# Peptides against a protein of PDB entry 4CIC, part 30

Target 1, 148 residues: chain A of PDB entry 4CIC
Amino acid sequence: KVSTKGHYGVQAMFDLAQHFGEGPVSLKSIAERQGLSEPYLEQLIAVLRKAGLVKSVRGAQGGYILAREPRDIKVGDIIRVLEGPIAPVESVSQDDPEHSLKFDFSVTKSVWEKVKKSIEEVLDSITLADMLKDAEEAQMAQGYMYYI
Target 2, 147 residues: chain B of PDB entry 4CIC
Amino acid sequence: KVSTKGHYGVQAMFDLAQHFGEGPVSLKSIAERQGLSEPYLEQLIAVLRKAGLVKSVRGAQGGYILAREPRDIKVGDIIRVLEGPIAPVESVSQDDPEHSLKFDFSVTKSVWEKVKKSIEEVLDSITLADMLKDAEEAQMAQGYMYY

## One batch from the design tools (peptide; made by RFdiffusion4, then SolubleMPNN)

Design b1_p10_8_s2 (from b1_p10_8, 7 letters changed)
Fold by OpenDDE base, seed 2:
Structure b1_p10_8_s2 (fold): chain B 148 residues (1-148), chain C 147 residues (1-147), chain A 10 residues (1-10)
Amino acid sequence: as target 1 above (148 residues)
Amino acid sequence: as target 2 above (147 residues)
Amino acid sequence: KSALTLTDDP
């Protein structure tokens, strides 16, 4: 499962993408639109800023912007920053020798590596620009259903 | 992450696949080879048996066998039996209304549905027979490096 | 760091 942190991180980055080119957005405004607590969003934005995906703008009209264009930010980049590397199985921490999977069966490991690769390929194929396009198409489709 | 339950379930099913056609294997023998506790393996086998992936054989040479041929058991079937449906995001349990994701943004949901589909396609493309073949090829490759 | 998990940890 994508953690709540990864999920809300993608939502917050998508909110910033929807306002890209309009100037800085306040954390309060993002929190209200996304249904997040402001303190929780501050923690997410701090991590995303440190990773260079978000920039802080200071001043009376201060807030946050995407550090790159929406087309240059993959969903996979957001997830890796917030969650770390995609790991389909727990890396058996070397620290519990009793639960040391002595038989690191190369075959079972190969199955999980195939799953990892597949997830990475999907998440690295979707940009914030692709998500913006999908949102516009969905809004147009809903608009047409109300006029029919 | 695949839970420890899913991971060990695939290992136990693979052990039964390696002995397919040789007759019933004891839980003790599987537990010893796979480094599992016998009580933990009993719980896994009980679930797998109820799902019809494993059969119990009674008698002096009793134990467990695969209920189907290795080619007819997908890794995805084992995972779904042990862990339930593949869910890339926590289904917000209906029980915490305060954490109700009010904005089920159709777009973010679509991303996770694409991830789900991709995982399902991979796990449903791998059978226990494919795993047996990969193990044989790996053993042959190791054998050729020693000659 | 919660790695992307396929299943709920019980």
Scores: peptide ipSAE 0.130, ipTM 0.831, DockQ to the pose 0.548; fails the geometry check
Fold by OpenDDE base, seed 3:
Structure b1_p10_8_s2 (fold): chain B 148 residues (1-148), chain C 147 residues (1-147), chain A 10 residues (1-10)
Amino acid sequence: as target 1 above (148 residues)
Amino acid sequence: as target 2 above (147 residues)
Amino acid sequence: KSALTLTDDP
């Protein structure tokens, strides 16, 4: 599962993408538009900023912007920053030394590695620009349904 | 993440696949071969049995067998039985009625749906028979490195 | 609750 952190992180980054080129956006406005608590968003933004995905702009009209264009930020980049490496299985802590039967879990491990690779491929194939396009298409489709 | 439950469930099912056609296997022997606690394995096997993936055989040489051939059991079937539907994100409980701002999370939701589909496709593409074949190939490769 | 999570929650 993508944690709530990853989920909300993608939402916050998507909000910043929607405002890309319009200047800095306040955390308050992001929180309001995305249904996030402002304190929680502050924590997410701090991590994203440290990772160089977001920039802080100072001043009266200060706030946050994407540090790169939406096309240059993958969903996978956001998830890796917030949650670390994509791990489809909990690392069974090798720390129980006694039952270190070296069960060659190689075959079962290979299943999870295939899952990992598949997840990574999907998340790395989706940019914030792709999400913007999908949002525009959805909005257009809704507009057409009101005219039918 | 596949939970420890899903992980160990696949291991236990794979052990049963390795012994398919040899008769019933004791939980003790599976636990020993897979490095699982027997009580934990009992819980897993109970769920798998209830789902019809495993059969119990009674008697002095009783134990468990796969209920179907290894080729007829997907990894996805095991995971769905043990963990339920594959959900790449926690369902943000809609239960907080006040901030029911219908944020059309449709776009972000679609990302997670794509991830879900990808996981399902992978897990449904792998059978216990495929895993057996991979194990045989790995064993053969090890055998050739010793010669 | 689906146990398949993408990340290790610490």
Scores: peptide ipSAE 0.133, ipTM 0.827, DockQ to the pose 0.195; fails the geometry check
Fold by OpenDDE base, seed 1:
Structure b1_p10_8_s2 (fold): chain B 148 residues (1-148), chain C 147 residues (1-147), chain A 10 residues (1-10)
Amino acid sequence: as target 1 above (148 residues)
Amino acid sequence: as target 2 above (147 residues)
Amino acid sequence: KSALTLTDDP
């Protein structure tokens, strides 16, 4: 599961993508639009900024912008920045080296590595631009439902 | 992440797959071979048995067997039995209905649904028979490194 | 390090 941190991080980055090219967005406005607490969002944005996914703009109309175009930011990039490497299994503490049953552990590990790879491939296949497109398509579909 | 329960459940089922056709395996022997506590394994096996993935055999040489052939048991079946539906995101408590930002939630939700589907596809593509084959191939590869 | 955990819902 993507943690709450990853989930909200993707939401915050998506909000910044929706406003890309419109100038800097305040943390307050992102928090209001995404249903996030401003202090929590500040922590997320600090991490995302340090990773070079977000830029801070100074001034009276200061705030945050995407550091790259929405097409150049994968969901996987956001998740890796916020959560670190995708791990499909909780690392069972490797600490007990003595039990020789290393072989069975290798096959089960391979299953989880396949899951990891699949998750990575999906998250790396989705950009913020893809999410913007999906949002536009969904909005159009809703608009058509009001006309029927 | 697959929980510890799912992880150990797959290990226990894989152990039973390795012994499929040899008769019933004791929980003690599975626990020893898989590095599991016997009480924990008993809980896992109880769930797996109730779901019809494992059968209990009674008698002096009693124990557990797979209820189906290894090829007929997907890793996804084991995980769904032990953990329930694969959820790629922690369900943020849906409880605050008031904030109208339903739309943004829909797009992010679609990302997680894609992740879910991908995980399900992977786990449903791997059977215990596939795991047995992978183990055999790995054992052969290790044998060749000693020559 | 919160890796992508398929955490069981509590």
Scores: peptide ipSAE 0.037, ipTM 0.798, DockQ to the pose 0.557; fails the geometry check
Fold by OpenDDE base, seed 4:
Structure b1_p10_8_s2 (fold): chain B 148 residues (1-148), chain C 147 residues (1-147), chain A 10 residues (1-10)
Amino acid sequence: as target 1 above (148 residues)
Amino acid sequence: as target 2 above (147 residues)
Amino acid sequence: KSALTLTDDP
């Protein structure tokens, strides 16, 4: 599963993408639109900023912007920043050395590697620009359903 | 992530697949080969048995067998039995009703649905028979490196 | 770092 951090991080980045080119957006405004707590969003934005996906703008109309164009930010980039490498199975924490029996069976490992690769391919195929386009198409489809 | 339950469940099912046609295998024997505790394996096998993936054989040489041929058991079947539906994102636990803001934004949901579909396609494309074949090929490759 | 889990189990 994408953690709550990854999920909300993608939502926050998508909100910034929707406002790309309009200037800096306040964390408060993002939090209100995305239904996130401001303190939680501050933590997410701090990580995303450190990774160079978001920039802070200072001043009276300060806030945050995407550091790159929406087309240059993959969902996979956001997830890797927030959650680290995509791992289909929990690495058996090294903390129970007795039951971490060494047989990471090469065959079972290969199954999880295939899953990992598939997830990576999907997440790396979707940009914030693709998400913007999907949102526009969904709005148009809803508009057409109200006129039918 | 596939939980530890899903991971070990696939290992246990693969062990049963390796012994398919040889008769019933004891939980002790599976636990020893797969490096699992017997009590933990008993819980996994109980779930797998209830789902009809494993059968118990009674008697002096009793134990467990696959309920179906290895080709008829997908990795996806094992995962769904042990962990439920494949969910790419944690369902925000209903327990914080205030912050579970309703905007499961259709667009972000669509991203996770694409991930879900991709995972399901992979897990449903791999059978225990495919895993057996991969193991045989790996053993042959190791044998050739020693020559 | 909590990696991507495929299932809801805590």
Scores: peptide ipSAE 0.102, ipTM 0.820, DockQ to the pose 0.552; fails the geometry check

## One batch from the design tools (peptide; made by RFdiffusion4, then SolubleMPNN)

Design b1_p11_1_s1 (from b1_p11_1, 8 letters changed)
Fold by OpenDDE base, seed 2:
Structure b1_p11_1_s1 (fold): chain B 148 residues (1-148), chain C 147 residues (1-147), chain A 11 residues (1-11)
Amino acid sequence: as target 1 above (148 residues)
Amino acid sequence: as target 2 above (147 residues)
Amino acid sequence: AGSILTLPGDA
């Protein structure tokens, strides 16, 4: 499962992509549109800003913008920033020796590496620009269903 | 991440696959080989048995066997039995309304559905027989490095 | 470290 953090991070970045070129967007407006708490969004944006995916603009019309064009931001980039490296198996904490994966069994490891690679390939194949295009196509399809 | 339960479930099923055709294997012997506690393995095997992936054999030489041939058990079958349906996004528990995913935004949902499909395709493409073959090839490669 | 694939049942 993608964490709630990863999910909402992608939604927040997509909201910024929809407003790309229109100037800075306030955290309040993103929070309202995405159904997020403003304090939670502040934490997400702080991480994304530190990673160089988002820029803060100061002033009366201040807020946030994407640091790069939507085509230059992959979903995989957002997920890696928020969640770290895509790990197919939970790293058992060293502290519970009874549940410590003692046997890194080579064959089972290879299965999880295949899963990891597949996830990375999918997430790295999707940009925020691809998501914008998909949203436009979906809106057009809905619009045609109401006129027919 | 695959849970510890899913990971150890695949290891236990693979151990049973390595002994397929040799008769019943004791839980104790599986636990010792896989570095698992016997009580934890009993819980895993109980779930796998109820799902029809494992059979219990009674008697003095009793134990467990695969219910099907290794080629007829996918890694995806094991994971679905132990973990349930592969969900790409964490189901936020209904109990924290502040973190409930209220907006199933269609575009983000489509991303997670693509991820889900990709995981399912990988896990359903790998059988216990494929894992046995990979283990044999790895052992042969190690053996040739020592000669 | 958030795992992308938390399986159902990990709290």
Scores: peptide ipSAE 0.077, ipTM 0.813, DockQ to the pose 0.188; fails the geometry check
Fold by OpenDDE base, seed 3:
Structure b1_p11_1_s1 (fold): chain B 148 residues (1-148), chain C 147 residues (1-147), chain A 11 residues (1-11)
Amino acid sequence: as target 1 above (148 residues)
Amino acid sequence: as target 2 above (147 residues)
Amino acid sequence: AGSILTLPGDA
């Protein structure tokens, strides 16, 4: 599962993408629109800012903006920043030192590496611009359903 | 992440695949070969047995066998049995009833559905027979490095 | 920290 952190991070970044070019957005407004707690969002935004995905704007009309265009931010970039490397399996804690039978779990490891690669490929194939397009298409489809 | 349960479940099933056709394997022997605790393995095997992936054989030479041929068991089948449906995102607990803004997270949901589908496709493309073949190829490659 | 995909049942 993508953690709540990754999930909400993608939501917050998507909200910023929807307002890209309109100027800075307040954390409060993002929190209200995305159903997030403002303190939790502040923690996410701090990480995203440090990673250079978000910029802070100071002043009375201050807030946050995307640091890059929506097309230049992959979902995979957001997830890697918030959660680190995509790990398909929990690292079995090395806590049982003795029965470190170096069983060459090479074959089972290769299964999880294939899963990892597949996840990375999917997440790196989706940009915030792709998500914006999908949202627009969904809104148009809803609009047409009201005219039928 | 595949949970420890899914990871160890695949290891245990792979061990049974390596011994497929040789008769029943004891939980103790699987635990020893896979570096698993026997009590934990017993819990995994109980679930796998209930799902019809493993059979128990009774008697002095009793133990467990695969219920199907290795080619007829996908890694995805094992994971679904042990962990349930592959869920790419934690279901945000519905615990905050009020700000259930039904924000149509349809777009963000679609991202996670694509991830889910991709994982399912990978896990359903790999059988225990494929894993056996990969293990044999790896052993042959190691054998050739000694010459 | 970094497990992006926690499968169902990871506490």
Scores: peptide ipSAE 0.086, ipTM 0.810, DockQ to the pose 0.188; fails the geometry check
Fold by OpenDDE base, seed 1:
Structure b1_p11_1_s1 (fold): chain B 148 residues (1-148), chain C 147 residues (1-147), chain A 11 residues (1-11)
Amino acid sequence: as target 1 above (148 residues)
Amino acid sequence: as target 2 above (147 residues)
Amino acid sequence: AGSILTLPGDA
C-alpha cells in the first residue's frame, strides 16, 4: 500500500495545487482542509521542500506554495520524495544471513519488476494538474445532480 | 510491497508449475528448491489448497500438485488468495475515530484506484505458464552466453 | 488485511 505518508503527502500537495497562484498557504489551513495534524504536515512539508516540490514564503502572509506548476509535478514525484523508490516487494532484510533468499528466482523478481514499472507508469502519468481537472469535473457532476 | 507471504506463495506455485505433469511434489523438495522453511510452506500450501489452486495427493509418493494447468493460474489469483484484495493504500484503521480520514478526497482516492487497477491488470496478465516460458527463455539465453 | 503494496517504511 502507499504509506500514510505518501497518501497524506499527495493530499497536501493537492491542496497546494488548488491554491496555486493565490499566494502562500499556511500549514494550519492545509491541515484543517485535509484533516491532517499540523505537526505531521510540518514533517511532510519539510521533506517536500527539501526535494524542491514546495517553497516556503516568509512574511506576515507567509506559508507554502508549490515550487513548480501543478502540471510539472507528477504524483510519482511526490511518492518518490516521500517513500523513495517504488518497491513492490519488501526486500527481505539481509539481516537473517541463513535465510538469505539466495534463490531470488529471476522469474519471480521479473514479476515484481513488472508490477513496479506499472505503478511507476501510472503515478508518472498523473500530474497535480490532472488531479485539479478531475476535481473540477467531479464538482460539475455534483452540481448537475443537484439540478436534476 | 507484496508481502513475504505473497512473494513466497508465488515462488511455491511456480515450483509446482515447473513440476506440473511430473506428479506430486513433496513440501520438503519445494522448501529446499525455493529456500523456504517447511513449516512456513505448509501454511502457504494450506491456504492455496483451500482456495483450490493446489491439490494434495496421498500415498507413498504423496505431495502437492497444481489444481489447474499453469496457464489457468494467474499471479493475481495467487496474490488474492494469500493477501486478499489488492489495496494500494492502507485503509487507515477505522479504530481511531478522531482521525477518521473524513476527507478521503475523492480525487486522491481515484489516484489509488488507478494504481490498484494497474497492479491488478499486471498480476492478472501473468500466468504461471508465462513464468515458465520466461524461465526457459532465461535458461536459453544463459546457455548461449556460454558458447 | 491483504496490503499487497506496502510502500517502504510502513511497519
Scores: peptide ipSAE 0.075, ipTM 0.810, DockQ to the pose 0.476; fails the geometry check
Fold by OpenDDE base, seed 4:
Structure b1_p11_1_s1 (fold): chain B 148 residues (1-148), chain C 147 residues (1-147), chain A 11 residues (1-11)
Amino acid sequence: as target 1 above (148 residues)
Amino acid sequence: as target 2 above (147 residues)
Amino acid sequence: AGSILTLPGDA
């Protein structure tokens, strides 16, 4: 599962990508555009900043920018920062130790490893630049549908 | 994330696949082999049975069998039965409706749809028969390391 | 419903 945290983190990073080169964006403006709470976004941005995906700009016109170009940030990078390693199976909560007989069925583990690898390959194949391009193409397609 | 339910459901179905053709297997024996609680396994088996992946056999030597051959059961079928549709993002918990502004960002949605499709393709490419074969190959490989 | 990767909004 990409968590809600991962989902909103990708949205916030995509918003920053859309404004890349325009200067720093306020958290408030990102929150408003993305339909996120500002406090929740602050937590996401703090993690993303610590990981070096986002930079803070100080001053009256301060805010946040991408730390790298959109082409140099994979969706997989964002997810790994926010959620850690992509796990195909929910970590068996430590709280039920009795059912935590990790029958590490090598065979079932191999299934989940294949799923993991597939997810990683997809997420590592998509950059924020690819997402920007997809957004532009979608806008053009909508524009054409209004002219028909 | 495949839930614990999906994970253990695949394990239980794989156990039934390993015993396919040997007759009905008791829930107790599956639970013991797979390290599952019997009550938890009963819940899983009830869902799997309702979905037509498992059959119950009645009698003194009763228990459960696969309803289809191992080759005719995909891992994806098991997961869909236990968890519903394969989704790539965790459902936003209903508890914070204010943040549930479904900004259905078409672009972010497309990323998750690509992930979903990739997961579905993998899970639908693996049958219980493939898992049986992988287990046999792993046992043979271990046997060769002891010589 | 233990969705593997649930999208927000697929209740």
Scores: peptide ipSAE 0.071, ipTM 0.813, DockQ to the pose 0.231; fails the geometry check

Design b1_p11_1_s2 (from b1_p11_1, 7 letters changed)
Fold by OpenDDE base, seed 1:
Structure b1_p11_1_s2 (fold): chain B 148 residues (1-148), chain C 147 residues (1-147), chain A 11 residues (1-11)
Amino acid sequence: as target 1 above (148 residues)
Amino acid sequence: as target 2 above (147 residues)
Amino acid sequence: SGSILTLPGDA
């Protein structure tokens, strides 16, 4: 499972994407809209900022903005920043290298590498701009359901 | 990450696939070859047996066999049996439904659903027979590097 | 450990 950290990180980045071009967004406003605690969001934003995905804007109307356009931020970029490399299997501690048939381990490893690659491809295929588009389409669909 | 349970379950099932048609394999022999503890393997095998992926054979040369041919067992089947449905994100406890903009939650959910689907497709595309073939190819490649 | 694929059983 994507960690809670990754999940909420994508949510926070998506909120910033929705407000991209409108100026800085306060952490408070993001927290309120996304149902996140401010302290938790501060930790996420600190990591995202350090990674260059978010910028802090100073001033009376200060806050945070995306450091790049929504189209230039992949979900995979967010996840890698927050969680590190996508690992489909916990590294079985190499502790007992002696007796494991090295060969069987290699084949099983290849399965997990395929899973990893697939996840990476999916996450790297989705930008914040794609998410914005999906949101717009969903909103339009809901609007039509209320008119029927 | 695939749980240790899923990982070792696939290893154990692969061991049984390597010996498919040779008769029952003892848990001890699987444990030794796969570097698993026998007690842990017993738990895995019990679940796999209950799910109908493994059969127990009784007798002096008793043990376990695959219940199906290696081609008829997907890695996804093993994982689902051991870990349940593939969930890419921990279900954020629905505890505070009130204030979350339902909409943003839906879009984020769709991302994870895409990830889930992708994982399922990969795991369902790999059979134990595919793993056997990959093992044979790897063994042949190693053999050629020594010549 | 920040593994994206924490399968349901590892929580």
Scores: peptide ipSAE 0.055, ipTM 0.806, DockQ to the pose 0.194; fails the geometry check
Fold by OpenDDE base, seed 2:
Structure b1_p11_1_s2 (fold): chain B 148 residues (1-148), chain C 147 residues (1-147), chain A 11 residues (1-11)
Amino acid sequence: as target 1 above (148 residues)
Amino acid sequence: as target 2 above (147 residues)
Amino acid sequence: SGSILTLPGDA
């Protein structure tokens, strides 16, 4: 499962992509459109900004913009920034040494590595530009259903 | 991340696959080989048995066996039994209704569906027989490094 | 610790 943080992070970045080229967007407006609390969004944006995916603009018409074009931001980049490396297996907490017998069974490790690679390939194949295109196609399809 | 339950479930099923055709294996012996507590393994085996992936044999030489051949058990089958359906996104807990605004943005949903499908395809492409073969190849490679 | 594949049941 992608965490709530990863999920909402992708939604927030997609909102910024939809407004790319229109100037800075306020956190309040993103929070309202995406159904997020403003304090939660502030935390997400702070991480994304530190990673260089988002820029802050100061002033009366200030806010946030994508730091790169939508085509230059992969979903995988957003997830890695918010969640860290894609780990297929939860790291057995170091804290319970009795159950932490690292039977690194090489065979089970290889299964999880295959899963990891597959997830990375999918997430790195999708850009914010691809998501914008998919949204436009979906809106056009809905519009045609109302006119028929 | 695959949960600890899913991870150890695959390990326990793989242990039973390594002994397939040799007769019933005791829970104690599996627990010792896999570094699991016996009570934890009992819980895993109970779920796997109820799902029809494992059979219990009664008697003095009783224990557990795979209910099917290793080639007929996918890693995906084990994970679905232990974890339920592969959900790409954590179900926002029903308990905080205020943050559970289902903005099912169709576009973000499609991304997670692609991830789900990819995971399912990988896990359904790997059988316990494939894992046995990989283990044999790894042992042979290690053996050749010592000669 | 953001775990992409948190399987159902890891609280």
Scores: peptide ipSAE 0.055, ipTM 0.809, DockQ to the pose 0.200; fails the geometry check
Fold by OpenDDE base, seed 3:
Structure b1_p11_1_s2 (fold): chain B 148 residues (1-148), chain C 147 residues (1-147), chain A 11 residues (1-11)
Amino acid sequence: as target 1 above (148 residues)
Amino acid sequence: as target 2 above (147 residues)
Amino acid sequence: SGSILTLPGDA
């Protein structure tokens, strides 16, 4: 499962992609549009900025922008930044000694590695540009020509 | 991610597959071989039995067997029984009102549905029979390194 | 907790 952190991170990055080329977007405006708490979004954006996926713009019209074009940001890149390597199996924390995966059974490990690879391939095949295209197609299908 | 429950469930089912046709296996023996706690394994086996993946055999030589042939049990079947539907996104429990995914953003949902489908396809493509074959091949490969 | 994919039921 993608954590709430990963989910909201992708939403926030997608919001920035929708405004790409329009200049800096405030965290407040992203939070309002995406239904996120502003403090939580600030934490996510700080991580994404440190990873070089987002840039901060200073000034009265300051805020955040994508650091790269939407086509150059994969969903997999966002997830890896926020959550680290995609792990298909929850590492039983060493704190539950009774349930320590002592037996790294090679065959079961192979199953989870296949799952990991499959997830990585999917997430690396989807860019923010692909998501923008999908959103546009969905809007057209709904007959909501938002003439913005 | 596969939970510890799903992971151990697959290990336990694989142990039963390795002994398929040899008769009932005790929970104790499975627990010992797989490094699982017996009480935890009992809970897993109870769920798997209720779902019809495992059968209980009564008597002095009693224990558990696979309810179907290893080729007729997918890893995906085991995971669905133990964990329910494969959900690619953690459902924020309703108890965190500030982080309720109020906005089921259709496009982000589509991403997670693609991930879900991919996981399901992988897990449904692997049977316990496939795992048995992989184990046999691994043992043969190790045996050849000693010569 | 660096685990991207938590399965349902892992608290």
Scores: peptide ipSAE 0.054, ipTM 0.807, DockQ to the pose 0.186; fails the geometry check
Fold by OpenDDE base, seed 4:
Structure b1_p11_1_s2 (fold): chain B 148 residues (1-148), chain C 147 residues (1-147), chain A 11 residues (1-11)
Amino acid sequence: as target 1 above (148 residues)
Amino acid sequence: as target 2 above (147 residues)
Amino acid sequence: SGSILTLPGDA
């Protein structure tokens, strides 16, 4: 599973992509549109900013912008920043040493590596620009359904 | 991430696949080979048995066997039994209703659906028989490195 | 509810 953090991070980044070129967006406005708490969003944005995916703009009309064009930000980039490397298996928490016999079954490991690679390929194939396009197409399709 | 439950479940099922045709295997022997606690393995096997992936054999030489041939058990089948449907996003726990505004952003949902489909395709493309073959090939490759 | 792909960040 993409964590809640990753999920909301992609939503927040997508919101910033929708406003790309319009200037800085306030955290409050993103939080309201995306149904996120402002404090939670502040934490996400802090991580994304540190990773160079988001820029802070200072001033009375300050806020946040994408640090790169939507086409230059992959969903995979966002997920890696927020969650780290895509791991197909939950790392057996080091805390239960008795069950953490890392039976590094090479064969089972290879299964998870295939899953990992597949997830990475999908997430790295989708940019924020692709998401914007999909949103536009969906809006057009809905618009046509209201005219039928 | 596949949960620890899914991970160990696949390991246990693979162990049963390696012994397929040899008769019933004791939980103790599986636990020892796979580095699992016997009580934990009992819970996994109970779920797998209920789902019809494993059979219990009674008697002095009793234990467990695969209920189907290794070629007829996908990794995806094991994962679905142990973890339920492959969900690419953690279901926002219902417990924080304020943040669980299911902004079902259709666009973000579509991203996760693509991820889900990709994972399902991979897991459904791998059988226990494929894993057995991979293990045999790996053993042969190691054997050739010693020569 | 089986968290199949819990990404590492949900500790």
Scores: peptide ipSAE 0.057, ipTM 0.811, DockQ to the pose 0.542; fails the geometry check

